# Designs tried in a protein design run: peptides against a protein of PDB entry 7RZF. Part 250

Target 1, 358 residues: chain A of PDB entry 7RZF
Amino acid sequence: PFQEEHLKQLYKIVPIKDIRNLYVTFPIPDLQKYYKSNPGHYLGHLIGHEGPGSLLSELKSKGWVNTLVGGQKEGARGFMFFIINVDLTEEGLLHVEDIILHMFQYIQKLRAEGPQEWVFQECKDLNAVAFRFKDKERPRGYTSKIAGILHYYPLEEVLTAEYLLEEFRPDLIEMVLDKLRPENVRVAIVSKSFEGKTDRTEEWYGTQYKQEAIPDEVIKKWQNADLNGKFKLPTKNEFIPTNFEILPLEKEATPYPALIKDTAMSKLWFKQDDKFFLPKACLNFEFFSPFAYVDPLHCNMAYLYLELLKDSLNEYAYAAELAGLSYDLQNTIYGMYLSVKGYNDKQPILLKKIIEKM
Target 2, 358 residues: chain A of PDB entry 7RZF as posed
Amino acid sequence: PFQEEHLKQLYKIVPIKDIRNLYVTFPIPDLQKYYKSNPGHYLGHLIGHEGPGSLLSELKSKGWVNTLVGGQKEGARGFMFFIINVDLTEEGLLHVEDIILHMFQYIQKLRAEGPQEWVFQELKDLNAVAFRFKDKERPRGYTSKIAGILHYYPLEEVLTAEYLLEEFRPDLIEMVLDKLRPENVRVAIVSKSFEGKTDRTEEWYGTQYKQEAIPDEVIKKWQNADLNGKFKLPTKNEFIPTNFEILPLEKEATPYPALIKDTAMSKLWFKQDDKFFLPKANLNFEFFSPFAYVDPLHSNMAYLYLELLKDSLNEYAYAAELAGLSYDLQNTIYGMYLSVKGYNDKQPILLKKIIEKM

## One batch from the design tools (peptide; made by RFdiffusion4, then SolubleMPNN)

Design b2_p24_2_s1 (from b2_p24_2, 11 letters changed)
Fold by OpenDDE base, seed 2:
Structure b2_p24_2_s1 (fold): chain B 358 residues (1-358), chain A 24 residues (1-24)
Amino acid sequence: as target 1 above (358 residues)
Amino acid sequence: MLDELREKRMKKLYDERVERVIFS
């Protein structure tokens, strides 16, 4: 176990690649035995959320962070780490203390709201979908993976243990949250800007780094993190599929797209899946406008319109992605292209959201 | 999928070299 001397440490690390990363790490108990509830996954889902009111959304708005990942990782024997990892901008590298303050403000928000069963249910449902429609793995890799995890899970559960959540354990969520405190933090900043400013070398890879104690004043600042009103729990993900029915192949199904609607304003082609038999669909829309490319001004307006439309849809993009839906919007020389792909069940909801913003 | 996306994202962000420093 990490002793007090190992906590409240700052590592400045020189990378080989030109990257800027921040790792905020917390020693936590070994949670492997709690795989049925997986409190680390619950917290990682919320802390790593990308929707409105999320930690990432706020840090992006400040121009400090590009990406954020939160979750648990195996440590040495008998403990794990909870890690919040962010990709830093150049500006973010100057505001690491404030970034970490925002992390603790978000964690404080999670404490204030308490464990949410509906969030657990969404995690459960998403994992169930992922398990059900998991891609076929290469036998060699799969066998090696299974052999490795047999040490952790009962034989009867080895195939499902990584995916299927079964128990909502608010007590365990709170227990992990209690470990996510400034007094338990280990911080690593990775940047080439530390080149020539390090005093230690890691033995195995020759990684150059400097280790410093985090000042007590900074720890105290993080301990006094208040509630930031910009942070909100995510809304329910309306895109999670619940119907996985595969419709029977129509007797008149053609191996090529058939024209099923022909009007003055629209043509519709349809091709039923006769190969994959998945509860998925691809919707492709081509919009034609005689004005799209008439002159440079119209071209620029069409581009600007699409960028604004994309921006207005960003609030749904992450939730849709989590649920196995995607959309794409592109300018064409004839107008605009829209694609919606993924599980067919909730595609109409996403399509409606897109149309409402158009 | 969340874990795989997370793993893929974590693997992209995960420098084993950095981990050894943090976890040493």
Scores: peptide ipSAE 0.212, ipTM 0.798, DockQ to the pose 0.663; fails the geometry check
Fold by OpenDDE base, seed 5:
Structure b2_p24_2_s1 (fold): chain B 358 residues (1-358), chain A 24 residues (1-24)
Amino acid sequence: as target 1 above (358 residues)
Amino acid sequence: MLDELREKRMKKLYDERVERVIFS
């Protein structure tokens, strides 16, 4: 366990690759025994959320961060870490203290709202979907993985323990949140800008770094993090599939797409899946416009339109992705291409959202 | 897809070099 002297530390680390990363880490108790509730996953889901009112959304709006990941990680024996990792912009590298302040503001928002059972239920449902439709792993790798996790889970649960949430434990969520405090923080900044400014070398990889105590004034600033009104809990994910029915193969199923609708304004081809038998679909739309490529101005307007459309859909992109849905929008010489892929059940909802923004 | 997202997320959390410094 980290003693007080190991807390409130800042590490400036020189990477091999030209990357800028921030790691905000918190020592937490070993939560392995609580795998059925997995409070770290709950918190990682919220802290790592990318929707409106999320931590990432705000940090992106400031131009400081590109990506954010939150979650628990195994530590040494008897403890874990909760880690918030962000990819920093050049500007973000100059605002690390403010970025961390926003992290604590978001954490404070989570404390104020308290544990939400509906969020847990969404995590449970998402994990159940992931488990049910897990890709076949290579047998050797899978066996080795199972052998490794047999130490942590009962034999009867070893196959499901990583995926199936069973118990909503608000007390454990609050317990972990109580560890996510400035007085318990270890910060690592990874940047080539620290080259030649380090005084330590890590023994195993030769990683150059500098260790500094975080000033008490900075800790106090983070401790006094107020509620930022820009932070909101995510809305319910409307894209989570609930129907996984696979329709029987039609007797006249063709190995190639068949034209099932032919009108002056539209042609529709359909092919039933005869190979994978998954509750998934791929919807492809090609839109034709005589104006799409008529001149450079129209081409640029079509490009700008698509960029604006993509931007307007960002609010749904993350929720759709979490639910195993994806969409793609591209300009073509003839107009526009739209693809919607993933679980069939909620594709109409996503498609409707796209059309409403068009 | 969820596994890919999780894997991508977990891979970012699993920089061994950073971990060694943080765990030291």
Scores: peptide ipSAE 0.221, ipTM 0.796, DockQ to the pose 0.554; fails the geometry check
Fold by OpenDDE base, seed 1:
Structure b2_p24_2_s1 (fold): chain B 358 residues (1-358), chain A 24 residues (1-24)
Amino acid sequence: as target 1 above (358 residues)
Amino acid sequence: MLDELREKRMKKLYDERVERVIFS
């Protein structure tokens, strides 16, 4: 475990690639024995959430961060780390202290709201879906992975232990949250801007870095992080599939799409899956407008319309993605193309949301 | 899709070079 002297440290690291990253890390107890509740996954889900009221949403609104990931990592000798990693903009690199303040404000919000069983249930359901429909891994890699984790889990559970949540443990969630404090922080900033400003070299990779103590005034500022009213817990994910029924192949099923509706205003083609046998569908819509490509003005207006439509749908994009749904919107020379893909169960909900914004 | 996103996120969380500096 890290001693007090290893805490409240700032690392300025020179990357090989032109990247700007921030790592905010917290030493935490070894949680391996709590794999059935996985409190680190619960916290990673919330801290790493991308919906309205999320940490990322606020940091993006300020132009400081592009992406955010939160989660636990294995440590050595009976401890782990919780890590919040963000991709920094050039402006964000100048506001690292404020970014971290916002992180602690969000963590404070999580403390104030307390553990939510419904959030755990969503994580459980998402993991169950991921497990059930997991793509085939390369046999050699999979076998090696399983062999490597056999010492952590009972043989009967080794295949499921990484995916299946079984126990809601609010006490463990609170315990981990209690470790996510400024006095327990290790910060790394990765930027080429530190080139020529470092005084240490990592032995194995030759990574150049500088290590500094975080000033007590900065730690105190983070300790005094208040509740920020912009931060909210996510809403329930309405796109999580619950029905996985696969309809029998029709006797007249063709290997090609069949025209099942032909009207003056619409044509509908359908092909039943005869290969994959998954509870998934692809909905593709081509919208035709005589005005879409009539002149440059109309083309630009159609483009602008689609961009505005995409922006209006951003609130659903992350939740849909988590639930294994995706959509695509494109301008065509004839009008607009819409595609909705993924688990078929909640596709109508996503499609309705899209249509309501059109 | 979920697995790919998870893998991408996990890969981003675990930069070996940065980790060696932070976790040494």
Scores: peptide ipSAE 0.219, ipTM 0.795, DockQ to the pose 0.532; fails the geometry check
Fold by OpenDDE base, seed 3:
Structure b2_p24_2_s1 (fold): chain B 358 residues (1-358), chain A 24 residues (1-24)
Amino acid sequence: as target 1 above (358 residues)
Amino acid sequence: MLDELREKRMKKLYDERVERVIFS
């Protein structure tokens, strides 16, 4: 168990790779026995959310953070860690204290709103989809994984325990959330900017680092984190599939895409899945413009347009990805390529949003 | 979080060398 002397510590670490990362870690109780409710997953889902009003959205808006991941990690026997990890910009490296303040403001927002059963239900539904359509793993890796988790789960549940949520436990969510406090924090900043400024070397890898106590004044600032009005709970994920019906293979199904629509402005090819029999589709669109690559200016404008379009779709991209939908946008020498992939049920919703932003 | 996406993201973000310092 971490003693008080191990809390409120700042580690400045020199990486081998040119990376800038921040790790904000909290020791938490062992949650393994609560796998049916998985309160750490609930909190990781919200803290790691990328939609409007999320922690990441605000930190990105300030130019401080590129990516954010939140969740539980196994520790030694009898304890776990909750970790918030961010990829820092060069500017973000200068604002680490403020970034962590925003983390505590978001955590305070979660305390103020309390546990939400609908959020748990979304997590349950997402995990059920992931379980139902899980790809076949390599037998050796899968067997080794199962052998490892047999220590934690009943034999009858070993296949489902990592995915199937069964119990909404607001008390456990609050318990974990209560551990996410400044007085329990361990902070690590990873940057090459600390080269030549370290005084310790890690024994196994020779990693250079400096350890410092976080000043009490900084801890107090984080403890006094107010409610930031920019932080909001996410909206319901509209992309979660509910219909998994697989249409029967048509008698006239061709092994190759067949032209099913031919007009002056569009051609449509279709191929039914005759191999996988999944409730998934792949939609591919090629848009042709005679202006896309006429000259360097138009080429650059087309590039900029797609970058702006991608940026405008970021609010949906995460929710879609969670629900097993993805999209891709690329410039082509003839114009633009759009791909929408994943569960077919909610693809029309995502496609509509993309087209509305175009 | 899809566990697979989480695992992939977590594996990308965690350098074993950094982990040893943080969790030592």
Scores: peptide ipSAE 0.215, ipTM 0.797, DockQ to the pose 0.697; fails the geometry check

Design b2_p24_2_s2 (from b2_p24_2, 13 letters changed)
Fold by OpenDDE base, seed 2:
Structure b2_p24_2_s2 (fold): chain B 358 residues (1-358), chain A 24 residues (1-24)
Amino acid sequence: as target 1 above (358 residues)
Amino acid sequence: MFDKLREEKLKKLYDEKVERVIFS
């Protein structure tokens, strides 16, 4: 286990690639035995959430962070790490202390709200979908992976253990949250800006770095992180599929799209899946307007309209993606193109939301 | 982010060289 001397440390690391990353790491107990509840996955889902009121949403709004990942990682024998990793902007590199303060404010929000069974259920359902519709892996890679994880899981569970959540354990969630404190933090900043400012070299790869103690004043600021009213738990993900029924092929099913509706205002083509037999659909809409490309002003207005529409839909984008749905909006010379793809069950919900914003 | 997406993103974000410094 990390001793006190290894905690509250700041590492400034020179990368080989031109990247700017922040790693906020916490030593945690080995959670492998708790794979059925997977409290690290629960916390990683919330901390790594990208929806409204999320940590990432706030850090993006400030222009400090591009991407965020939260979760557990294997450590040395007998412990793990919980890691919050962000891709820093140039501005974000100047605000690392404030970024970490926001992380602790979000963690404090999670403590204040307590463990949510509905969030666990969503994680369970999403993982079950991912397991059920997992792509075929290459046999050699798959066998090697299975051989590796046989050390951690019972043989009968080895195929499902990484996916299937079974037990809601609020006590374990709280236990992990109690480890996510400033007094336990290890911070690494990765940037080319530290070139020539380092005093140590890593033995194996020659990575240049500097190690510093985080000032007690900074630790105290993070310990006193208050509730930030901008942070909210995510709303329920309404896009998670629950119906996976595959409809039988119609007797008159054609190998090409058939025109099933022809009106003065709309034409509809339909093709039933006769190859993949997945509970998925692709909806493609082409909207025609005689004004879309009539002059430069109308073109710019049409472009601006779609940008505004996309921005208005951003609140759903992440939840839809998690649920295996996607949408695309594009300007065309004739008007607008809309595509909705993924599991068919909740496509009508997403489509309705898109239409309501149009 | 879910474990698979997380693992893929983590693999992209983690330089093994950087990890050794952080986890040493």
Scores: peptide ipSAE 0.141, ipTM 0.765, DockQ to the pose 0.641
Fold by OpenDDE base, seed 5:
Structure b2_p24_2_s2 (fold): chain B 358 residues (1-358), chain A 24 residues (1-24)
Amino acid sequence: as target 1 above (358 residues)
Amino acid sequence: MFDKLREEKLKKLYDEKVERVIFS
């Protein structure tokens, strides 16, 4: 376990690649025995959420962060880490202290709201979907993976243990949250801007870095993180599929799309899946407008319209992605193209949301 | 899948070189 002298440390690391990353890490107990509740996954889901009122949404709005990942990672024997990792903008690199303050404000929001069973249930449902429709892995890789995890899970559960949540344990969620404190933090900033400003070299890879103690004043600022009213828990994910029924193949199923509707304003082609037999669909829409490419002004207006439409749909994009849905919007010379893909059950909901924003 | 995506995103973001400094 890290001693107190290893906490409240700042590492400035020189990368090989031109990247700007921030790692905010917290030593936590080994949670392997609690795999059925997986409190680290619960917290990673919320901290790493990308919807409205999320940590990432706020940090993006400031122009400081592009991406955020939160979750647990294996450490050495007997402990783990909880890690919040962000991709920093150039401006974000100048605001690392403020970024971390926002992280602690979000963590404080999680403490104030307490553990939410509905969030756990969503995680459970998402993991169940992921397990049920897991892609076929290469047998050799899969067997090697299973052999490796047999040390951590009962034989009967080894196939499911990484996916199936069974127990809501608010006590364990709170226990992990209690470890996500400024006094328990290790911060790493990765940037080429530290080149020539380092005093240490890592032995194995020769990575250049500088280690500094985080000032007590900064720790106190983070300890006094208030509730930021911009942070909210996510709304319930309406896109999580619940119906996985596969319709039987029609006797007259054609190997190519058949025209099933022909009107003055619309044509519809349909092809039933005869290969994959998954509860998934691909909906493709081509919209035709005589004005889409009539002149440069209309072309630019169509482009701007699509960009605004995409921006207006950002509130759903992450929730849809979590649920195994995706959409794509593109300008065409004839108008607009829309694609909706993924589990068929909630595609109508996503499609309705898109249409309501159009 | 999302844990995998986050783990994969975490794994992709984790340069082994950076990990050793953070976890040493």
Scores: peptide ipSAE 0.137, ipTM 0.758, DockQ to the pose 0.631
Fold by OpenDDE base, seed 3:
Structure b2_p24_2_s2 (fold): chain B 358 residues (1-358), chain A 24 residues (1-24)
Amino acid sequence: as target 1 above (358 residues)
Amino acid sequence: MFDKLREEKLKKLYDEKVERVIFS
């Protein structure tokens, strides 16, 4: 168990690879027995959210962070860690204290809003989809994984326990959230900029690092983290599929795309899935414009248009990805290419949003 | 990012060498 002497510590670590990472870690109780409610997953979903009003959205807007991951990690017997990991920009490396302040501001927002049953329901639904349509794993790896988790779950639940949420436990969410405080923090900064500035070497790999106590004044700044009005809970994810009906294979189904619509302005080809039998579709659109590549100016305008379109769609990209939807936009020598892939149920919603931004 | 993608990204982001320093 981490004693008080191990808390409020800052580690400056020299990586072998040229990476800039920040790890903000909190010791938490062992949550394994609470797998049916999985409060760490709930918090990881919100803290690691990438939509508008998220922690990542704000830190990206500052130019400090590229990516963010939040969640629980197994520790030694009887405890776990909650970790917020960010990929730092060069500028972000100079603003680590402020980045962590924003983390505590977001955590304070979660405390102020309290546990949300609808967020739990979204996590439940997303995990149920992920379980139902889980890819086949390599038998040897899968068997070894199952053998490992048999220590934690009843035999009848061993296949479902990592995915299927059953119980909304706001008390457990609050319990974990109460551990996410500055007084319990362990911070690690990973950067080559610490080369030659370290005083310790890790025994197993020879990793060079420096350990120092976080100043009490910095801890107090984080403890006094105000509500930042830029932080908001995510909106409901409208892309979560609910209909998984697979239409029967048509008698006239061709092994190749058939032309099903031919007009002066559009041609439509369709191929039914005859192999996978999944409630998924791939929609591919090619837009033709005689102006797209007529000259360098038009080419640059078409490129800029696509970049602006992608930027305008960023608010939906994460929610779509979580729901197993993806889109791609590319410039072509003839105009533009759009693809929408994933579960077919909510593809019309995503497609509509894309077209409305065009 | 959600758990499965999170686990894979976490595995990619975590250098085992760095993890030992943080979690020792």
Scores: peptide ipSAE 0.157, ipTM 0.759, DockQ to the pose 0.653
Fold by OpenDDE base, seed 4:
Structure b2_p24_2_s2 (fold): chain B 358 residues (1-358), chain A 24 residues (1-24)
Amino acid sequence: as target 1 above (358 residues)
Amino acid sequence: MFDKLREEKLKKLYDEKVERVIFS
């Protein structure tokens, strides 16, 4: 277990690869026994959210961070870590203290809002979908993984324990959230910019690093993190599938797309899945406009239109992705192409959102 | 991104060498 001397530490680490990463880590109790509630997953879902009002959205808007991951990680026996990891821009590397301040502001927002059962339910549903439609892993890797996790879970639950959430435990969420404090922080900054500025070498790999105490003034600044009005909880994910019915294969199913609608303004081809038997669909739309490529001005306008459309849809992109939906918008010489892919159940909702923004 | 999506993306981001410094 980390003692006080191990807390409030800053590590400046020289990577082999040209990467810029920030790790904000918090020692937490061993939560393995609470796998049915998985409070670390709940917090990781929110802290790692990428939608409007998220931590990442704000840090991206400032040009400091490209990606963010939040979640629980195994430690040594008897403790774990909660980790917030971000990919830093060059500018972000100069603003690490402010980035961490924003992290604590978001954490403070989570404290103010309290545990949300609907968020837990979304996590539960998403994990259930992920479990149900998990891709086949390579047998050797899978068996090795299972052998490893048999130490942690009952044999009867070993296949499901990592995925199935069963119990909403707001008390455990609050308990973990209470550990996410500046006084409990360990910070690591990974950058080549620290080359020649380190005084320690890690014993196993020879990684060069410097360890410093975080100044008390900085800790205090983070402790006084206020509510930032830019941070909001995510809205409910309307794209999470609930219907997984697979329709029977039609007796006259063609191996190729059949023309099922032919009008002056539209043609529709349909092909039923005869191979995968998944509750998934691919919707492809090709739009033709005589104005799309008539001249350079119209071409540029069509391009700009799609860029603006993509930007306007960005609020849904992450929620759709989490729910196993994706969309693609492309300019063509004849107009535009739209593709919607993934679980078929909520595709109409996503398609409607796209159309409403068009 | 939440912790499970982390395993796939973090495999790309985590240098095992860096992790040992942080978690030692």
Scores: peptide ipSAE 0.151, ipTM 0.770, DockQ to the pose 0.555; fails the geometry check

